# Peptides against a protein of PDB entry 4N78, part 84

Target 1, 186 residues: chain A of PDB entry 4N78
Amino acid sequence: HFQVICRLLGYQGIAVVMEELLKVVKSLLQGTILQYVKTLMEVMPKICRLPRHEYGSPGILEFFHHQLKDIVEYAELKTVCFQNLREVGNAILFCLLIEQSLSLEEVCDLLHAAPFQNILPRVHVKEGERLDAKMKRLESKYAPLHLVPLIERLGTPQQIAIAREGDLLTKERLCCGLSMFEVILT
Target 2, 155 residues: chain B of PDB entry 4N78
Amino acid sequence: MAELQMLLEEEIPGGRRALFDSYTNLERVADYCENNYIQSADKQRALEETKAYTTQSLASVAYLINTLANNVLQMLDIQASQLRRMESSINHISQTVDIHKEKVARREIGILTTNKNTSRTHKIIAPANLERPVRYIRKPIDYTILDDIGHGVKW

## One batch from the design tools (peptide; made by RFdiffusion4, then SolubleMPNN)

Design b2_p14_2_s1 (from b2_p14_2, 8 letters changed)
Fold by OpenDDE base, seed 2:
Structure b2_p14_2_s1 (fold): chain B 186 residues (1-186), chain C 155 residues (1-155), chain A 14 residues (1-14)
Amino acid sequence: as target 1 above (186 residues)
Amino acid sequence: as target 2 above (155 residues)
Amino acid sequence: TYKSKFFGPGMKER
């Protein structure tokens, strides 16, 4: 699903969605959640001493239940605050999954473009074969597929300019060194 | 442009008219040859004249058809070339627009990104001295030590 | 540091 969303939205659509999600998250955190946290801090017992171990696990539980009774009985906490936290959590997860899906798509694009851009994978060399010879053979095999040099040789100045720009656009991807999710976490 | 216009407006219509006129003329020639053969006392001469007219007529029609065909082909070639040039121009504009849109989109999403903190995974420099893996001797946890702490009713 | 011509410097850590 997230892969389909990434393909459908593209960079533009993802940017818009992420911006709106950030606004929503910010609003939830600075608004409702902050207010509930402040209220909870006020209602929190100032002195909560550890009960003596002699009361056993049930007694200790009852003690804490009693101390936190006001918090547990705070109905709005369960209905509103937890819902808002769920929304924030969902937004964070959504952003993470979108970035992961986008990264996968970008990697696929890079891999597909690689032979046309003179980017060759390191070939596994069987025992006894020279890596250099195999790489040279591979380079020679894919040399006719190099798009920019081909267009530079055969194309018009306008085509050459477009090809160079397209090549650069193809090489530069977010997954190469940029993260959206890290921005969301800050 | 002038050549295409001349072909479309003058040469091709003119060639079509010429072929039509030629058809009409062929009918007249045929009638003439038939009458000439019937009326002539020298049938051999009349036949030779008919053969000559037939050959000339066929040659004329063939020439007209060939000329017209060549003009049509030339017209089509010019039109095809114009279409190819137009297509190339449209493609160039389309690509330019797409690249521009892509750049805009990338700038927008780029604002929402930060550099990946490549935590320099400290190359765990394997210490030169591979400390011999201290064989983790699992000492069996003697759980009997806990037997005295639980108020479990010894039945 | 990955420098992209198209994505820009991103959000500078303030």
Scores: peptide ipSAE 0.192, ipTM 0.806, DockQ to the pose 0.553
Fold by OpenDDE base, seed 5:
Structure b2_p14_2_s1 (fold): chain B 186 residues (1-186), chain C 155 residues (1-155), chain A 14 residues (1-14)
Amino acid sequence: as target 1 above (186 residues)
Amino acid sequence: as target 2 above (155 residues)
Amino acid sequence: TYKSKFFGPGMKER
């Protein structure tokens, strides 16, 4: 599903969706969640001393339950806060999955473009075969597919310019050096 | 353009008219030959004249048809060339627009991106002992991991 | 920066 979304939206659509999600997340964090956090801080006990170890685990638990009673009651009453946190979490996950899906699509594009761009995969050399000979064979095999040199030889100046620009755009994909998710986390 | 216009407006219509006129002329020639044969005392001479006129008429028609056909072919070639030029122009514009759209889209999404922190390759402090450079055996990139990409594998 | 490359030449990082 995310792959289809990435294909349909493209860079522009993904940007729009992510911007809107960021706005939503920001709104949730700075608005509702912040208010809940402030309220929770107000009801938090000012002095919480460690109970004596002699009370054992049940006694310690009961102590903290008592100290945090207002928080627990507030949290139970305010299911909206958890829902908002879930929404934030979902938004983050969505962004992550979109970026991952986009990266996969871009890698596929790069792989498909590679033969046309004189980018050859490293060939596995079987024992006894010379890597150089195999690479030369591959180079020879794909040499006619080199798009930019072909167009430079046969194309018009305008076609050459477009081919070079297209080649550059194809090589310089988002996944090669950029991260959206890091921005979202900030 | 001038050549195509001349072909469309003058040469081809003119050729068609010439063929039509040739039909009328052929009828006249036929009538003449028939009458000449009937009236002539020398039937052999009349027949030879008829053969000559027939040959000439056929040659004339063949010439007219050939000329018209060549003009039509030339017209089609010019039109095909024009279409190819138009296609090339449209493709160029389309590609230019697509590149522009891509650049705009990249700007938009780029605002939402940061450079991947390439982990500063810790200066691998080469241990002082130059152990023989372990021949970096390039692990072949297993592209099979991508085999499932695009074939609708339900994750 | 790769970001500058991604935007292509002449696209000022605003």
Scores: peptide ipSAE 0.238, ipTM 0.798, DockQ to the pose 0.356; fails the geometry check
Fold by OpenDDE base, seed 1:
Order: sequence, then C-alpha cells, then structure tokens
Structure b2_p14_2_s1 (fold): chain B 186 residues (1-186), chain C 155 residues (1-155), chain A 14 residues (1-14)
Amino acid sequence: as target 1 above (186 residues)
Amino acid sequence: as target 2 above (155 residues)
Amino acid sequence: TYKSKFFGPGMKER
C-alpha cells in the first residue's frame, strides 16, 4: 500500500502529506496531549514514598492504587488522551513507512538507470580472474547504453541539456543521504 | 514554407486544372481524328496520324499525372516533416515542464529532510583472537544475588 | 555530507 501511495503521490504529494501530518502531530502534542499531561502532573502525588515491604505485593499494589486513584479514575485519560497518542503514533509510523517505501522506489529507479549512466555494480571475481579486466569488459559491453554520451554525439544542444539535467535528477535521490523521518523525530 | 505554399496554392491546383484541360483537349483530338479519318482519302495515313496524336495525348496526360502526383507526394513529405518537427518541439517543451515540476517537487520535499547521520559504524575490528565460543553454560540465575538489594524480607 | 542540487540544504540549515 505504501509503495503505491509513494508512486501515486510522488515527491510533491508526499511532501504535502508529510507537512500536513506534521501539523496534525504538532497540534495534538501542543494541544490536547499537553493539556492532559499538565492535568496529570497536577493530580500526581507530590510525594510518593515506597511503602514498606512488610505489606507484601498486594499491599504495595493497593497503596499505589490509592495514591494514583485520581489518575486511574480519570476516564478521559483512557479515551481521549490515549487516542491522541495513538494518532501521533500512527502518524509517526506512517511517515516512517512512507520514507521506507520511497527509499525502496528510489533505489529501484537508481538500479534501473544504472546501466544507462555508466554505474556498474562490482562484479564477483572468481579465483584467478582479474577484477579490472572483468570490469573493463563490462564497461565496454554497456558503453553503448550510456545515454548522455549518446545524446551528446547525436542530439541537439537542447536535447543534450535536457539529457544532462535528467541524468542528474536521476542520480540525485533522497535515499542517497537525506532523511525525512529524522526531521519528524526532532 | 515557401515551397509548401507554392505546392498548395499554385502547383497542385495548376496541375489539376491542366489535367482537366487535357481532358477537354483529348475530346477535341478524338473528334478531330475521327473526322480526319472519315474525310481522308488515305485511310492509312489518317490512321497513322491518329496513332501519333493518341500517343502524344496519352504521353501528355501521363506526364501531367506524374507531375501532379510528385507534387502531392512532395507536399505530403513536407507536411510530415513539419509535423515531426512540431512533435519534437512539443516533446521538448513537455520535458522541460516535467523537469521543472520535478525540481519544484524536490525542493518542497527537500525542506522536510535532513542529512542522514551516517553514524560512522565503528569498524568492528574483529578481535584478532577469535575467543573460542565459550559454551554458554546457562548458569541458573541465582536470584539470591538480588536478596540483598532492596527491602526484601530476610527470612 | 550529501549535497543535493535539487533537494536543497534541508531543514537543519535553516
């Protein structure tokens, strides 16, 4: 699903969605969640001492239940606050999954473009083979597929300009060194 | 452009008119040949003259048809070339627009990004001495070690 | 540091 979303939205659509999600998260955090946290802090016991072990586990539990009675009985905590936290969590997860899916799509694009851009994978060398010779052979084999040099030889100046720009756009991807999710976590 | 215009406005219409005129002329030639044959005392000569006129007329018509056909073909070739050029131009514009849109989109999403913290994965220098996998002897968790930590009832 | 011509400096360089 996320892969399809990434394909459909593209960079622009993803940016819009991410911006809106950030706004929603900010609104939830600074609004409702903050208010509940403040309220919880107010109702929290100022001094909560560990009861004596002599009361046993049931007694200790009862002690804490008594001390936290106001918090436990705060029905809105379970309904509204936890729901808002869930929404924030879902938003974060959504952002993560979108970025991961986008990264996968970008990697696929890079891999598909690689033969046309003179980007060759490091080939496995069997024992006794020279890596350099094998790579040179591979380069020679794929040389006719190099799009930019081909267009530079056969194309108009305008086509060459577009080809170079397109080549650069193809090579530069978010997955190469940028993260959206790290921004969200900040 | 001038050549196409000349073909469309002058050469092709002119050729069509010439063919139409040739049709009328052929009819006149036919009438002449018929009358000449009827009136001539030398039928053999009249026949040979008719053959000559017929051949000449057919050759003329064939020439006109060929000329017109070639002009039409040339016109179509020029138009096809123009269409290809237009298509190329449209494609160029389309690509330029797409690239521009992509750049805008990338700027927009780029604002929402930060550089990946490449944590220098410390080269886990494999310790030279492969410590023999010490057989994990499951030592039973001696929970008594925690007996002194906390308010546990010392029985 | 990954330098992209198209994505810009990102949020941290603001």
Scores: peptide ipSAE 0.183, ipTM 0.805, DockQ to the pose 0.607
Fold by OpenDDE base, seed 3:
Structure b2_p14_2_s1 (fold): chain B 186 residues (1-186), chain C 155 residues (1-155), chain A 14 residues (1-14)
Amino acid sequence: as target 1 above (186 residues)
Amino acid sequence: as target 2 above (155 residues)
Amino acid sequence: TYKSKFFGPGMKER
């Protein structure tokens, strides 16, 4: 699903969605969540000491339950605050999954373009074969597929300009060194 | 442009008119040949004359058709070339627009990105006040207190 | 530091 979303929206659509999600998250954090956190801080016990170990696990649990009774019984915390936190969490997860999906799409694009851009994988060498010789043969085999040099030789100046720009656009991807998710976490 | 215009406005219409006129002339020749054959005392000679006129008429029509066909082909070739040039121009514009849109999109998403910090060294800034490790004397949790709780197999 | 011509400098650390 996220891959389809990435394909459908493209860079621009993803940017718009991410920006709106950030606004929503900000609104939730600075609004409702902040207000509940303030309220919780007010009702938080000022002094909560560790109970004596002599009370055992049940007694310790009862102690903390009693100390936090006002918080636990705060019905709006479960219904509203936790729901808002879920929404924030969902937004964060959405952003993460979108970035991961986009990275996969970008890698696929890079792999598909590689033969046309003189980017060749390292080939496995059998015993007795020289890697350099094999790579040279491979380069020679794919040399006719190099798009930019081909267009430079056969194309018009306008076509050459477009080919060069397209080549650069193909090579530059977010996955090469940029992260959106890191921005969301800040 | 001038050649295409000549073909469309003069040569092809002219060729069509010539072919039509030829049709009318052929009808007259046919009438002549028929009458000549009927009226001639020498039927053999009249027949030979008819053959000659028929051959000549066929040759003339063939020439007119061939000329017209060649002009039409030439017209189509010129038009095809013009269409190819237009297509090339449209494709160029389309590609330019697409590249521009892509650049805009990349700028927009780029604003929402940061460089991947490969620096593994998040210096865990040790909190300045190292809370003195309260020597947590782990008193062993005596789990035997739970031995009587549950349906576990009493070994 | 990855420098992209098209994605720009990213968000400046505010």
Scores: peptide ipSAE 0.186, ipTM 0.803, DockQ to the pose 0.558

Design b2_p14_2_s2 (from b2_p14_2, 5 letters changed)
Fold by OpenDDE base, seed 3:
Structure b2_p14_2_s2 (fold): chain B 186 residues (1-186), chain C 155 residues (1-155), chain A 14 residues (1-14)
Amino acid sequence: as target 1 above (186 residues)
Amino acid sequence: as target 2 above (155 residues)
Amino acid sequence: SYYSEFFGPGMEER
């Protein structure tokens, strides 16, 4: 689903969605969540000392449950605050999955474009074969597919300009050096 | 432009008119040949004359058809060339617009990005011997391996 | 960086 969303929206659509999600998250954090956190801070026991180990795990749990009873019984915490936190969490996960899906799509594009951009993978060399000779053969084999030089030789000035720009845009992808998710976390 | 105009306005219409005129002339020649054969005392001579007129008439019509066909083909070639040029121009504009849209889109999404802190992950030194990609054999995950690890409640 | 040129000035200040 996220891959389809990435393909459908493209860079522009993704940007718009991410921006709106950030607004929603900001609204939730600064609004409802902040208010509940403030309320929780007010009702939080001022002195919560560690109970004696002699009470054992059940006694310690009961102690904390008693100390936090007012918080645990606060019904709106479960119905509203936790729901808002869930929404924020979902938004964060959405952003992460979109970035990952976009990165995969971009990598696929780069791989598909590679032969046309004279980007050849390092080939496996058998014993006795020279890597350089094999690479040179591959380069020669795929040389006719190199789009920009081909258009420079056969195309019009306008076509050459478009080909160069297209080549550049194809090589430059977000996945090569940029992260959206890091911005969302800040 | 002048050549196409000449073909469309003069040569092709002219050739069509010539063919229509030839039709009328062929009827006249046919009538003449029929009458000549009926009236002639020398039927052999009249037949030879008819053959000659028929051959000449067919040759003339064939020439007119060939000329008209060539003119139509030439006209179509010129039009095809014009369409190709127009298509090329439209494609160029389309590509330019697409590139522009892409650049705009990239700027928009770029605002929402930061540089990846590429921690200098150690150069994955490609092992000198690229082991042949061992075909990934999907081994079923044996979940029982974890049964002895952790404080899991044995039911 | 090549990225700053394509993805806009917002990357230089961080």
Scores: peptide ipSAE 0.038, ipTM 0.762, DockQ to the pose 0.325; fails the geometry check
Fold by OpenDDE base, seed 4:
Structure b2_p14_2_s2 (fold): chain B 186 residues (1-186), chain C 155 residues (1-155), chain A 14 residues (1-14)
Amino acid sequence: as target 1 above (186 residues)
Amino acid sequence: as target 2 above (155 residues)
Amino acid sequence: SYYSEFFGPGMEER
């Protein structure tokens, strides 16, 4: 689904969706969640010390349960605050999955374009084969497919310009060095 | 353009008219041949004359058809060439627009991106000499990321 | 960087 969304929206559509999601997240964080956090801070025990280990895990749990009883029993925390946190979480996950899906698509595009752009992956060399020889053979094999040099030789100035720009756009993808998800986390 | 116009306005219509005129003439020739054969005392001569007229008429019609067909073919070739040129022009414009749109889209999404924190693995020990600004080294594309995707040939 | 040219100033300021 996320791959289809990425294909459908493209860079522009993804940008718009991400911007709107960020607005929603910001609204949730600065609005409802902040209010609940403030309320929770007010009702939080001023002194919550770790009980003695001698009480064991059950005793410690009961201790904290008792101290946090008012928070645990706060109904709106479960129904509203946790829901809002879930929405924020979903938004974060959505962004992550979109970025991952986009990255996969971009990598696919790069792979498909690679023979035409003289971008050759390091070939797996079996034991006994020289990497250099194999790479040279591969380069030679795909040399006739280099699009930009081909168009530069045979094309019109306009075609050359388009080919160069297209080549550049194909080579430069977000997945190569950019992250949207990191922006969302800040 | 002048050639196409001449074909459309003069040659092809002219050829069509000539064929219609030829049709009328063929009817007259047929009538003549029939009457000549009926009235002639020398039926053999009349028949030979009829054969001659028929052959000539058929040859004339064949020539007219051939000429018209060639003119139509030429017209179509010119039109096809024009269409190809137009298509090429449209494609160039379309590509230019697409590139522009892509650039705009990339700028928009770029605002929502930051540089990937590449774990500084190897401290490039700055050589003691103030090395010139290190050219941006693009991180190599990991092509293996797709190895597990699809039913493709496991290399 | 090439990225700054294509993906705009948002990459330079961060």
Scores: peptide ipSAE 0.042, ipTM 0.754, DockQ to the pose 0.405; fails the geometry check
Fold by OpenDDE base, seed 1:
Structure b2_p14_2_s2 (fold): chain B 186 residues (1-186), chain C 155 residues (1-155), chain A 14 residues (1-14)
Amino acid sequence: as target 1 above (186 residues)
Amino acid sequence: as target 2 above (155 residues)
Amino acid sequence: SYYSEFFGPGMEER
């Protein structure tokens, strides 16, 4: 699903969605969640000492239940606060998955473009073969596929310009050095 | 452009007119041949003349048709070439627009990005001495080790 | 002369 979303939305659509999600998250964090946290802090026992271990696990649990009774009985905590936290969590996960999916799509694009951009994978060399010689042979073999040089040789100035720009845009991808998710976490 | 215009405005219409005129002329030639044959004392000569005129008339019409056809073909070729050029231009514009849109989109999403902190993964230099895998002897977790860590009341 | 009258001057030379 996320891959399809990435393909359909493209960079622009993803940007819009991310911006809106960030707004929502911000609203949730600064609004409802903050209010609940403040309320929880107010009702939190000022002094919560660990009971003696001699009371055993049941006694300790009962102690904390008693101390936190007001919090436990706060129904809105479960229905509203936790729901909002879930929404924030979902938003974060959504962003992560979108970025991952986008990265995969970009990598695929890069891989597809690679032969046309003189980007050759490192080939496995058998014992006794020189890597350089093999790479040169591959370069020569695929040289006719190099789009920009081909257009530079045969194309109009306008075509050359477009080809160069296209080549640049193809090479420059977010996955190469940029992270959206890191921005979301900050 | 001038060639196409000439074909459209002069050559093709002219050729069409010539064909119409040729039709009228053919009727006149036919009438002439008929009358000549009727009036001539030498029927054989009149027939040969008629054959000659018929052949010439057909040749003339054929030439006119061929000329007109060639002009039409030439016109179509020029138009086809113009369409191809127009298509190329449209494609160029389209590509330019697409590139522009892509650049805009990238700027927009770029605002939402930061540089990946390539944490220089410190090459975990494998310690030269592969410490022999010390057989993990499951030592029972001595929970007493943590007894001194924390505000737990030591009884 | 007759051909030029009916088909124009271009036909006399072929």
Scores: peptide ipSAE 0.000, ipTM 0.740, DockQ to the pose 0.004; fails the geometry check
Fold by OpenDDE base, seed 2:
Structure b2_p14_2_s2 (fold): chain B 186 residues (1-186), chain C 155 residues (1-155), chain A 14 residues (1-14)
Amino acid sequence: as target 1 above (186 residues)
Amino acid sequence: as target 2 above (155 residues)
Amino acid sequence: SYYSEFFGPGMEER
């Protein structure tokens, strides 16, 4: 699903969705959640001492249940605050999954473009084969596929300009050095 | 442009008219040949004349058809060339627009990104001396160490 | 430098 979303929205659509999600998250955090946290801090027992071990686990649980009774009975905490926290959590997860999916798509694009851009993977060399010889052979094999040099030789000035710009855009991807998720966490 | 116009407005219509006129003329020639053969005392001569007219007529029609066909082909070639040029221009514009849109989109999403802290994974320089894999000796977890830690009921 | 040109100023400040 996230891969399909990434393909459908592209960079522009993802940017818009992320921006709106950030606004929503900010609103939830600075608004409702902050208010509930403040209220909880006020209602929280000022002195919560560990009960004596002699009360055993049930007694200790009962002690804390009694101390936190007001918090536990605060119905809005469960219905509103936890729901908002769930929404924030979902938003964070959504952003993470979108970035991961986008990165996968971009990597696929880079891999598909690689032969046309003179980017060759390091080939596994069997024992006894020279890496250099194998790489040169691959370079020679894919040399006719190099888009920019081909267009520079055969194309019009306009085509050459487009090819160069296209090549640059193909090489530069978000996954190469940028993270959206890190921005969301700050 | 002038050549295409000439083909469309003059040469092709003219060729079509010529073929139509030729059709009418062929009927007249046929009538003449028939009458000539009936009225002539020398039937052999009349037949040879008919053969000559038939051959000439066929050659004339063939020439007209060929000329018209060539003009139509030339017209189509010019039109095809014009369409290809238009297509090329449209494609160029489309590609330029797409590149521009992509650049704009990238700028927008870029605002929402930060540099990946590529933790310089220190090239784990494999220590030159591969430390012999210290055989992990599973020491049994002595759980009794935790017996004194916590509020557990010592039975 | 290459990323900054395409993805804008978000890359320069850190």
Scores: peptide ipSAE 0.040, ipTM 0.767, DockQ to the pose 0.365; fails the geometry check

